# Peptides against a protein of PDB entry 3PBP: the designs that were tried, part 3

Target 1, 203 residues: chain A of PDB entry 3PBP
Amino acid sequence: LNEKDLNLILNKSLVMYESLDSTTDVIVKRNVIKQLQFVSKLHENWNSRFGKVDIQKEYRLAKVQGPFTINPFPGELYDYTATNIATILIDNGQNEIVCVSFDDGSLILLFKDLEMSMSWDVDNYVYNNSLVLIERVKLQREIKSLITLPEQLGKLYVISDNIIQQVNFMSWASTLSKCINESDLNPLAGLKFESKLEDIATI
Target 2, 203 residues: chain A of PDB entry 3PBP as posed
Amino acid sequence: LNEKDLNLILNKSLVMYESLDSTTDVIVKRNVIKQLQFVSKLHENWNSRFGKVDIQKEYRLAKVQGPFTINPFPGELYDYTATNIATILIDNGQNEIVCVSFDDGSLILLFKDLEMSMSWDVDNYVYNNSLVLIERVKLQREIKSLITLPEQLGKLYVISDNIIQQVNFMSWASTLSKSINESDLNPLAGLKFESKLEDIATI

## One batch from the design tools (peptide)

Design b1_p8_2_s3 (made by RFdiffusion4, then SolubleMPNN; from b1_p8_2, 3 letters changed)
Fold by OpenDDE base, seed 5:
Structure b1_p8_2_s3 (fold): chain B 203 residues (1-203), chain A 8 residues (1-8)
Amino acid sequence: as target 1 above (203 residues)
Amino acid sequence: SVTILDIN
């Protein structure tokens, strides 16, 4: 955590707070308000010299976020079980893709299109819990693990029994990053979401 | 850990 990241989280929390109105669910209001309070206190207590923040006890008992929803969910995957999860950075601005593997050898690449607060008071906090399906990659092999390298944007390494493969989705992720950062969705129109799969090593 | 659910 650095000052830039803290400012980003604060700004996101402010935007969420400003979106609240009389029609907003009470649970959402509570969580968003507490989120803003938490981040504001973090910001206030931030020691830039040491990169340290004191967290008050009232915020240390946050609940687990979720459940999350995937839209659309591939119908074929109802018969299969998720095996691994990873997050992959697509830019230096902390935009990420979520990847989930399944025991049929499928990878789904997901995007969180909405900001979500931490869950502070309620279990199973579900507001803005959607993940958008971008791409399904079929490897047709048992996936043992997913590895990401922080210095390699938009790349996922998939380890199976005898092979390491790289999934490179920068062909579309660069455009997605631009759309997010510029708040302009126009470049997504007609964009093909097809990642490149390459064999890296036999093991 | 979190649970992922289908919205369909």
Scores: peptide ipSAE 0.018, ipTM 0.612, DockQ to the pose 0.047; fails the geometry check
Fold by OpenDDE base, seed 3:
Structure b1_p8_2_s3 (fold): chain B 203 residues (1-203), chain A 8 residues (1-8)
Amino acid sequence: as target 1 above (203 residues)
Amino acid sequence: SVTILDIN
């Protein structure tokens, strides 16, 4: 956490608060309000010299979010088991893709398209819990692990028994990043969501 | 649709 990130979270929390209206569910209102209060207090207590902030006890009792849903979900994968999960940054603004591997050798690349508040009061806080399937990559290998490097945007390393492969999705993720940051989805029209797969090393 | 309890 740095000052830039804190400001970003504050702005997001403020926007989320401003989206509340008379039709918003009371649980959502409560969580969004608490979110803004929490982030505002963090901002007020931020010590830029030391890069630290004290968190009051009332905000340290957050509960687990979810469950989450994946849509659409490839029908074939109902017969298989998820094996690994990783998050990959696509820009310096903390936008990220979620990747899940399956024991059939598939990778699914997912995006959380909606902002979420923390769960403060209730268990199983499910508001805006959808993940969008962007791409399925079929490796047809047993995936042992997923590796990401923070300095390498939009790159995922997949380790199997005999090979390390790189999945590079910046061809579309750069456009996605722009859409998110500018709050404009128009550039996604006609975009091909096809990642580049490259062999990096033999094990 | 597949449900994930927690992705963190």
Scores: peptide ipSAE 0.028, ipTM 0.620, DockQ to the pose 0.053
Fold by OpenDDE base, seed 1:
Structure b1_p8_2_s3 (fold): chain B 203 residues (1-203), chain A 8 residues (1-8)
Amino acid sequence: as target 1 above (203 residues)
Amino acid sequence: SVTILDIN
């Protein structure tokens, strides 16, 4: 955590708070307000000189976020089980793609298009919990593990059988990053969401 | 942690 990240979280929390109205669900209101309170206090107590902040005990009871939905979900995958999950950075602004593997050898690449608060007081907190399906990559092999390297943007390493493969999605992720950062979706028009799969090593 | 459920 650094000052830049803290400011980003604060801004996101403020935007969420400002979106609240009389029709907003009470659970959502509570969570968004709690988040803004938490981040605001965190910001007030931030010691930039030492990069330290004290967190009050009342905020240590955050719960697991989710469940999440995937839209659209590939119909074939209803018969299969998810095996691994990873997040892959696509830029230095902390934009990420979520990758989920399935036991049929599929990888789905997902994007979270909406911001959500932490879950503070309820289980199964669901608000802005949709993930957009961008691409399905079919490896047709058993996926054992997913590996990411922080210094390698838009790359995922897949270990399966006796082979390591690289999935490189920067062909489209660079454009997506630009769209997010500039708040302009126009560059996505006509973009092909096809990742490059390459064999890296035999193991 | 993230739990993915209830796929649309």
Scores: peptide ipSAE 0.018, ipTM 0.604, DockQ to the pose 0.050
Fold by OpenDDE base, seed 2:
Structure b1_p8_2_s3 (fold): chain B 203 residues (1-203), chain A 8 residues (1-8)
Amino acid sequence: as target 1 above (203 residues)
Amino acid sequence: SVTILDIN
């Protein structure tokens, strides 16, 4: 965590707070308010010299978020088990794609289209719990590991028994990044969501 | 739905 990241989280928390209205569920209100309180306190207590903050005990007992919905979820993947998860940066503004591998050799690339607060007091907090399926890549290999390099935007390295492959999705992720940052979805219309798969090394 | 741990 750095000051920039803290400011980003604060801004996100403020936006969530501002979205609250009379129709918002009480559980959501509670979580969003607590989120903002937490981040605000962090900001107040931020030690820029050391990049450290003391987190009060009341905020250290956050619950697990989820479950999440993947939309659409490929029907055939219900018979398989997720094996790995990774997040891949698509820009320097901390926009990310979530990648999940399955034991059938599939990779699904997912986008979190809605902001979600931490779950502070309830189990299975499910507000804004959707993930959008962008692409499914079928490798038909046993996926051992997913590796990302922070300096390589929109690239995922997939390690199998004998091969390291690169999945490069910057062909569409650059457009997605722009859409997010500009709050304009128009450029996504007609965009082809097809990543490039390349063999990097035989091992 | 799929259970995923905290992605934040």
Scores: peptide ipSAE 0.021, ipTM 0.582, DockQ to the pose 0.066

## One batch from the design tools (peptide)

Design b1_p9_1 (made by RFdiffusion4)
Fold by OpenDDE base, seed 1:
Structure b1_p9_1 (fold): chain B 203 residues (1-203), chain A 9 residues (1-9)
Amino acid sequence: as target 1 above (203 residues)
Amino acid sequence: TPLSEALLS
């Protein structure tokens, strides 16, 4: 995430909020409001210097019951707390992966399902932001920060106490990008969603 | 969604 991306998300959340009326389902209203609150809090707590957003425990429930649903959510992570979030571009067309870290040292790589769904079914406007679980990476480290570089597609840098690691998921993200852009899911068949982990530096 | 189904298949 960068400031521009956060502003975009905020604007989208505001548009969703403004679309609410008296006929909107109560559950939808609650979710949209919670989303706006969440994004607003993220904006307030944004650390642009480190490209880091800390996720407070208060929003833990939002993953399962809130405006952002993760499907499927790993049952093992129910007892753990999300610590960081980042978005990573996978192409020049603004397609991105969402990464969430947990205090058990796990990373989950997620795709914003709604944008893809809307591209194929314009009439299916869903207010609930669905995040599809693509991959779980177990680092078994205390994750301090997540860093992304806009010029480096499909790469996430993970900072722990003594090491910087790169997670490279372009092996599958390039195919995913193609699927999104061409509205063709066929290339996903048989695709292995396994990211490459590399040590970059010791700190 | 179609994407979810494809990724989970």
Scores: peptide ipSAE 0.017, ipTM 0.546, DockQ to the pose 0.737
Fold by OpenDDE base, seed 5:
Structure b1_p9_1 (fold): chain B 203 residues (1-203), chain A 9 residues (1-9)
Amino acid sequence: as target 1 above (203 residues)
Amino acid sequence: TPLSEALLS
C-alpha cells in the first residue's frame, strides 16, 4: 500500500458515503461509515512518524469481502464446479474483467460495476457483491490454469492438458473501457460480446 | 445499475 493507493481507497470510500440516502439499508450505512472512518484515520496518520497505527477493536473485526454473486448465472453451470479465477486488465485506468473457469470447460467473463465496502461486522456483510455476466466462452476441455500478462490488455491465456489458448476480448472490452471512463453507455448498444479464440501452442 | 442494464439489454 502506497500513498496513491490509499488516496484511491479514500476517494472510493467517500463516494460510497455520499451515495447514502434515506432509502439505504441501515447495515449498509454502518459498513460504509466504518470504512470511511477507518481509511480516513489511516490517511491522517500516513505522514506520522509512526510505522504502526493502533486500530480499534471494531476495525479488527473486519472480514474478507464476499461472497459474490453472478448475474445472470447460466443454468447449465449449476451442475459444474468453478476451477480457476483470473482478473484481466482492459485498460491502464484500473478497469478489469473477472474470469471464472468451470470444469465443463466454460469460461465466464464478468464485470464488477459497483464499489463495495469491506465487511466490518462480526456477521457476514454482503452489499454490491454482484458480478455481471458479459460472455460465456465454451472451450469444452479441462482447464488447468488461467494466465494473464500485465502488458497484454484484454487477453487471457487458458492452459489445458495439451494446448494453450488465447482468449482475446478487446473487441468489446475497448468499448466497455471507453464507456466506463467517459460515463457514456451509448456505445454498448448493439455491441457484440464475442471474444476471439486462438490456439497459441501445443504442449 | 445502469451499466448492468446496458450490458444485459
Scores: peptide ipSAE 0.020, ipTM 0.606, DockQ to the pose 0.964
Fold by OpenDDE base, seed 4:
Structure b1_p9_1 (fold): chain B 203 residues (1-203), chain A 9 residues (1-9)
Amino acid sequence: as target 1 above (203 residues)
Amino acid sequence: TPLSEALLS
């Protein structure tokens, strides 16, 4: 994937969004929103957090909830191993972000497919296993555990050997939540998908 | 997924 290809995908995603109307299926609307967010994020963070990204390459993550496909999977992470997974609520409407940690100290924040989320009520059944990459956070430390608190929306706690850090992504997740709930992608335009990292405690 | 299909398309 190069910048030109990314621009083409972005334009395609915008056209798809503009084609949405009151007769469009809700599932289709959500998917278009996810697509636009994904492409917008990639465009915004091109040559920064994600490095080389190949949209055509998929990484299948096998975890307790079943195999998931991360698209796009950052090329830099192909040589690394996923270590932890967590889900974080971003609103009271059951929208969630999935976080996966890697042994290089990276966190990837993923948009959970809404159809998949509803299917999670059935144990070991995953109808849709697609996850969209939103952000990569490089911590450059060994990640021991990921912790979430149900009462804290859009917050992830990362435990390493000597420190607990908070990742707060509500700066963009609130907008994402609004877009999903209102089926309007316009607020995603120009949105920076940058989480805040804060040291909480030393261990 | 529709999203994946759209991206690969």
Scores: peptide ipSAE 0.012, ipTM 0.439, DockQ to the pose 0.076
Fold by OpenDDE base, seed 2:
Structure b1_p9_1 (fold): chain B 203 residues (1-203), chain A 9 residues (1-9)
Amino acid sequence: as target 1 above (203 residues)
Amino acid sequence: TPLSEALLS
């Protein structure tokens, strides 16, 4: 964690806080406020020289985020098991696609449509845990590994026993990135979410 | 959400 990252987290926390209103659930309010308080304290006490901060005990009760849901979940995948997961950056900001592989050889490309706050309650906090299904890619092979390269936006490498394939989804991810960054969803209308699959190497 | 609706439409 560096100062830049901390500022980004602070900004996210502020945005979440500003989204709160009288209709927001009390549990949600409490969790968002706790997160903002934590990040604010971190910011105030940040030692930029050493990159260290003393964390108060009260915030050590943070829990793991999740569980997540996939919407819509492909019905046929109920009979199969997830095997790998990867996150792929689609821009130089914070936007990313989540990819999950299944033992039927399917890849699902997912987007988190809402920002999830860290769980600061004693019990697991579950809010904004929906992942939107963007695309399903059927490879019909045993997927051994998912590899991403940070310098290659919107590209996922799928490794099987005999082949490495590239999934390139920048055809739609560039538009998605723009929509998110500009807060304009209009370009998504009529957009086809079809990734390009290419064989890269035989192994 | 509006985004999810747009993506799924």
Scores: peptide ipSAE 0.021, ipTM 0.604, DockQ to the pose 0.941

Design b1_p9_1_s1 (made by RFdiffusion4, then SolubleMPNN; from b1_p9_1, 3 letters changed)
Fold by OpenDDE base, seed 3:
Structure b1_p9_1_s1 (fold): chain B 203 residues (1-203), chain A 9 residues (1-9)
Amino acid sequence: as target 1 above (203 residues)
Amino acid sequence: TELSEKILS
């Protein structure tokens, strides 16, 4: 969650780009460029959104599609346990945000890296999919479950002991979606990655 | 609310 960590992600994206050659599919090249641009714009906004966070290592999640790495991973969360995971659609084109909850009451919102899809070199294939941290939401409560509704884009419902809360990130996700789809990341400049939290119902 | 019911179902 600091400039150094984002630089590492940027460098990784650059390495991916450099691995591309004339034989690489044009679609793959475009995706790599889009990812690189996204990270760059995220970096520009990061100094305004997040303070310095100590990062010791990449956080790994084992999933059916995994393993995944989360970058940057907040150092303070190394002492906590992930409890739930969800994927949320942000558009009808199947772009998604990944959310992971922790037992400290935190939610992290993540963007899927395209690293695995970009590696066509079978000899150098490393099964390591990366997730980029966009936002941390601190609820400071025990999270029981994460619920998504397919018809509600960019909305996550968090169920705790006594309340259902909605996390709405369409304030930035709509722009992100547009940037991805149009391969133009300029609109991310100055964008604040701050979701809205609303109480929906008591339990 | 209807929304709450949908979330909990």
Scores: peptide ipSAE 0.028, ipTM 0.632, DockQ to the pose 0.018
Fold by OpenDDE base, seed 2:
Structure b1_p9_1_s1 (fold): chain B 203 residues (1-203), chain A 9 residues (1-9)
Amino acid sequence: as target 1 above (203 residues)
Amino acid sequence: TELSEKILS
């Protein structure tokens, strides 16, 4: 975490706070406010010289985000089990694609639909946990592992028994990244969400 | 939601 990242998180938290109104659920309000308070305190206590921050005990009660929903979830995958998960950067910001593999050899590429907040309640807080299905890739292989390389945007390496395959989705992810960053969804119209598969190596 | 609709369209 650096100052730039902290500012980004602060801005996001502020945006979330500003989205609150009289119709917002009380639980949502509480969680968003707690997050904003946390980030604000973090900012106040930020030691740029050492890159350290003292975290108040109250905020150490944060919980893991989730569970998540996938929309739409492919009906046929209800009969199968998820095996691996990976996150792939699509730009040098914070935009990521989530990939989940299944034991039928399918890969689903997912996007975080809404800005998620950390859970600051003692109980699990679930809000804005929707993942949008962008693409399903059927490899029909037993997927052993998913590997990403931070320096390679929009690329996922799939390791099977005898082969390593690259899934390259930058053909559409670059457009998606632009849409997110510019808050303009128009370029998504007519976009084909088809990743490129390439055999990289035989094992 | 808007993004979802756009992607799914």
Scores: peptide ipSAE 0.008, ipTM 0.485, DockQ to the pose 0.927
Fold by OpenDDE base, seed 4:
Structure b1_p9_1_s1 (fold): chain B 203 residues (1-203), chain A 9 residues (1-9)
Amino acid sequence: as target 1 above (203 residues)
Amino acid sequence: TELSEKILS
């Protein structure tokens, strides 16, 4: 994901929003609105260097289909509030993962590519959403900040009260990157989406 | 340590 791609997603989200009318299902409206809000916020606060965005408290109100139209919705996070957003480069070709943190200490790793997400059909997974849930990492601690380093692909640094942890998802992100770049989803079949968590430093 | 400093910077 690069700025251009983000703009594209934003535009698509805007189009979806504009398509809403009085006859639109409430659930659909909510999802589209939340998607737009999410993408808009990402766009507004998007830093190509760090990809860090704080999630406004308003997103806690995201309802039924999941916050930010995440598919599938992590039901356990329904009662929790999103706290931080970050984008993490997974290759040098501008593909990115979006990470959202929650106040339960969870991180969700999301793929933000509408075209790919719409076509994502791997065995047990069918996605027709711009925000595809790839992995949930449970840290079970208060997440204060998410930091990314452009030179470190597929790595997210999580700052908590007393510790900095690294989430490394290159084990699967490298394959995902390849799939995106080659427009071939076949290598995703059977892939385990399990990130590595490592303590980096005590604060 | 260097990384932590960079992150906290």
Scores: peptide ipSAE 0.012, ipTM 0.446, DockQ to the pose 0.019
Fold by OpenDDE base, seed 5:
Structure b1_p9_1_s1 (fold): chain B 203 residues (1-203), chain A 9 residues (1-9)
Amino acid sequence: as target 1 above (203 residues)
Amino acid sequence: TELSEKILS
């Protein structure tokens, strides 16, 4: 378990929680609690899988919409360069996963933490748009392109020099979608964030 | 495959 990263994220969420009082709007309360639960569950799963990171680090991704912070950021990716980005729909309600590739052959799957952003804004605290790390997929090859197909929910196609691979994350994304849409995070308990990788074609 | 062709198009 990566206690440092988990504690950092949880502490941030707890700070938001501590700002809540009896006069706080119900929507704000719900969002703060939901964010805390979401981050806790996702990162518990992540930390159990990938172990402890030596140095607590954050990664900032610059986009037209402004910088995004990825939490937790895998320490081993600190010295690598992001190469591609894609957004993948996970349902027909416009819920999306963000994927970023790195030049070490890694893919990180991210969720836009809108609840955190909204909660911080209400508290007069300006925080960069947050992306929550869900999963890292190691392909160990040079990634040339990321492609998504609108008709294929929760699927990402990765093009390398000689192969097309499909990353299918509907095993967990369907549950995540349900949690978001129903505002119930209970199904995330015990959920394994493990995508399926399949070779589709040679190039 | 048809899928591959679509992806590479």
Scores: peptide ipSAE 0.014, ipTM 0.463, DockQ to the pose 0.018

Design b1_p9_1_s2 (made by RFdiffusion4, then SolubleMPNN; from b1_p9_1 with E5Q)
Fold by OpenDDE base, seed 1:
Structure b1_p9_1_s2 (fold): chain B 203 residues (1-203), chain A 9 residues (1-9)
Amino acid sequence: as target 1 above (203 residues)
Amino acid sequence: TPLSQALLS
């Protein structure tokens, strides 16, 4: 965590706070407020010289986030089991695609389009847990592992029994990144979400 | 969200 990252988190927390109104669920309000309080305290106490912050015990009640939903979830995958998960950077601004593989050889590419607060002292807190399905790639292979390289934006390596394949989704992810960063969705109109699959090596 | 709608259109 650095100052830039902290500022980003603070801004996101402020946006969430500003979205609250009289109709917002009380549990949501509580968590969003707690989020903002936490990040604000971190920002106030940030020692930029040493990159350290003392966190009060009261803010250590954060819990595991999730579960998440995939929308729309492919009906065909209800009978299959997820096998691997990976996150792939699409730019240098921390925008990421989430990838999940299934035992039918499917690979789904997902995007988290909503900001999520930490789960604090409320058990089973779930809010803004939706992942948007962008693309399904059918490899028809037993997927053993998913590998990403931080220096390679928008690329995923899929390892199966006899082959390593590269999934390159920068054809659309570059546009998506631009849309997110510039807050302009117009370039998404007519965009084809089709990744390029290439064989890298036989093993 | 608008983004979700755009992605799914």
Scores: peptide ipSAE 0.020, ipTM 0.615, DockQ to the pose 0.962
Fold by OpenDDE base, seed 5:
Parts: C-alpha cells; structure tokens; sequence
Structure b1_p9_1_s2 (fold): chain B 203 residues (1-203), chain A 9 residues (1-9)
C-alpha cells in the first residue's frame, strides 16, 4: 500500500458514502460510514516515510468480504465446482477482470462493476457483491492452475496436465477499459466478447 | 447497474 493507493481507496469510500440516501438499508449505511471513517483515519495518520499507521481496535475487527454472486450464472455449471480464481488487469488504471475456473474445464470471465465496503461489525455483510458474467470459455480439460504475468494486460495462462494455453481477451477488454475510464458505455453496443485461445507450450 | 445492463444487452 502506498499513498496513491490510499488516495484511491479514500476516493472510492467517499463515492460510496455519497451514494447513501433515505432508501439505503441501515446496515449498508453503517458499513459504508465505518469504511469511510477507517480510510479517512488511515489517510490522516499516514506516515509516508514508514508506511505505518496505528489502527484502532474497532477497525481491526473487520470481517472477510463476501460472499459474491455471479450474474447470470450458467445453468450447466450448477453441477460443477470452482477450482481456481485469478484477477487480470486490463489497463494501467487498475481495472480488472476476475476469472474463475470450473472442474468441467470452463472459464468464466467476470467484472466487478460496483464498489464494496469492508464488512465491519456485521457478520455475513452482503452489499454490491455481484460479479457480471462477460464470457464463458470452454476448454474441456482439467485446469490445474491459472497464472497471470506482470505487464501482460488481459492475458491469462491456463495450465492443464499436458498444455499451457493463453486466453487473450484484450479484443474486448480494451473497449471495456475505455468505457470505464471515459464513463461512456456506448462502445459496448455490439461488442463481441470472444477471447482468443492459443496453445503456448506442451508440458 | 448501467454497466451490467450494457454488458448483457
């Protein structure tokens, strides 16, 4: 964590706070407010020289985020189990795709389009936990590992028993990145979400 | 969200 990252988190927390209104659930309000308070306190006490901050006891009681949902979830995957997860950067602005593999050899590419606060005093806090299904890639093989490489945007390496395959989704992810960064969704119209598969090496 | 709707349209 650096100062730039902290500022980004602060801004995200502020946006979440500003989104609160009279229709917002009380539990959501509490978590968002506490999120903002925590990040604000971190920012206030941030020592750039050491990267150290004292954290009050109440904030150390934060809970693990989740669970998350996938929408729409492919019906045929109900009978299968997720095996691996990876996060792939699609630009230098910290936009990311989440990939989950299943034991049927499927990869699902997902996007988190809403900011989620940390879970604080409430167990099993769930808000803004939806992941949007963008693409399903069927490899029809047992997936052993998912690997991402630094500076290779929009590329996922899938390791199976005998082969390493590259999934390259920059054909659509570049457009998605642009849409997010420019706050213009028009270029998504008619966009084909089809990743390129390539065999990289035989194991 | 608007983005979700756009992606699914």
Amino acid sequence: as target 1 above (203 residues)
Amino acid sequence: TPLSQALLS
Scores: peptide ipSAE 0.020, ipTM 0.617, DockQ to the pose 0.963
Fold by OpenDDE base, seed 2:
Structure b1_p9_1_s2 (fold): chain B 203 residues (1-203), chain A 9 residues (1-9)
Amino acid sequence: as target 1 above (203 residues)
Amino acid sequence: TPLSQALLS
């Protein structure tokens, strides 16, 4: 964690806080407020020289986020099991795609369209837990591993027993990134969410 | 959300 990252987290927390209104659930309000308080305290106490902060005990009791849902969930995957997960950056900011593989050889590319706060106050806090299905890629092979390279935006490497394949989704992810960053969804209309699959190496 | 609706349309 560096100062830049902290500022980004603070900004996210502020945006979440600003989204609260009289209709927001009390539990959600409490959790978002507590997160903002935590991040604000971190910011105030940030030692930029050493990159360290003393964390008060009350905030060390944060719980795991989730569970998450996939919408829409492909019906044919109901009987299959997820095998691997990876996150792929699509820009130099904060935007990323979540990829989950299944034992039928499918890859699903997902996007979290809503910011989820960390669970601070309530056990098993669930809010904004939906992942949007963007694309399903059917490889029809046993997927052993998912590899990402930070310097390669929008690229996922799929390792099976005999081959390494690259999934490149920058054809649509670049547009998605722009839409998110500019808060303009118009370019998404009519966009084809089709990734390019290439064989990279035989192993 | 508007984003999810746009992505799924």
Scores: peptide ipSAE 0.020, ipTM 0.612, DockQ to the pose 0.949
Fold by OpenDDE base, seed 3:
Structure b1_p9_1_s2 (fold): chain B 203 residues (1-203), chain A 9 residues (1-9)
Amino acid sequence: as target 1 above (203 residues)
Amino acid sequence: TPLSQALLS
């Protein structure tokens, strides 16, 4: 964590706060306000010289987020089990794709399009818990592990018994990143969400 | 959300 990252988190928390209105649920309001208060306190207590921050005890009692849903969920995968999960950066602004593998050899690429606050006062707080299905990649292999490299944007390495494959989704993820960062969805119209699969090495 | 709608269209 550095000052730049802290400022980014603060800005995100401010945007969430500014999205509140009279129609927002009271529980949501409470959590978003608590989130902003937490981040504001972090910013206030940030020591740039040492990269340190004091966190008050009350803000260390956050609850686990979730559960999450996937929309739409592929009907075929109801009979299969998820095996691995990974997150892949698509830009330097901390936008990420979530990848989940299944024991049928499928990869699903997901995006969380809604910002979610931490759970503070309420047990089992569930809000903005949807993940959007972008693409399903069928490898038809037994997936052993998923590997990501932070310096390689939009690339996922899939390890099977005898092969390492690269999934490259920057063909569409670069456009998605631009849409998110500029708050303009027009470039998504007609975009094909098809990743490139390449064999990297045999094992 | 608008993004979800755009992705699913």
Scores: peptide ipSAE 0.020, ipTM 0.615, DockQ to the pose 0.951

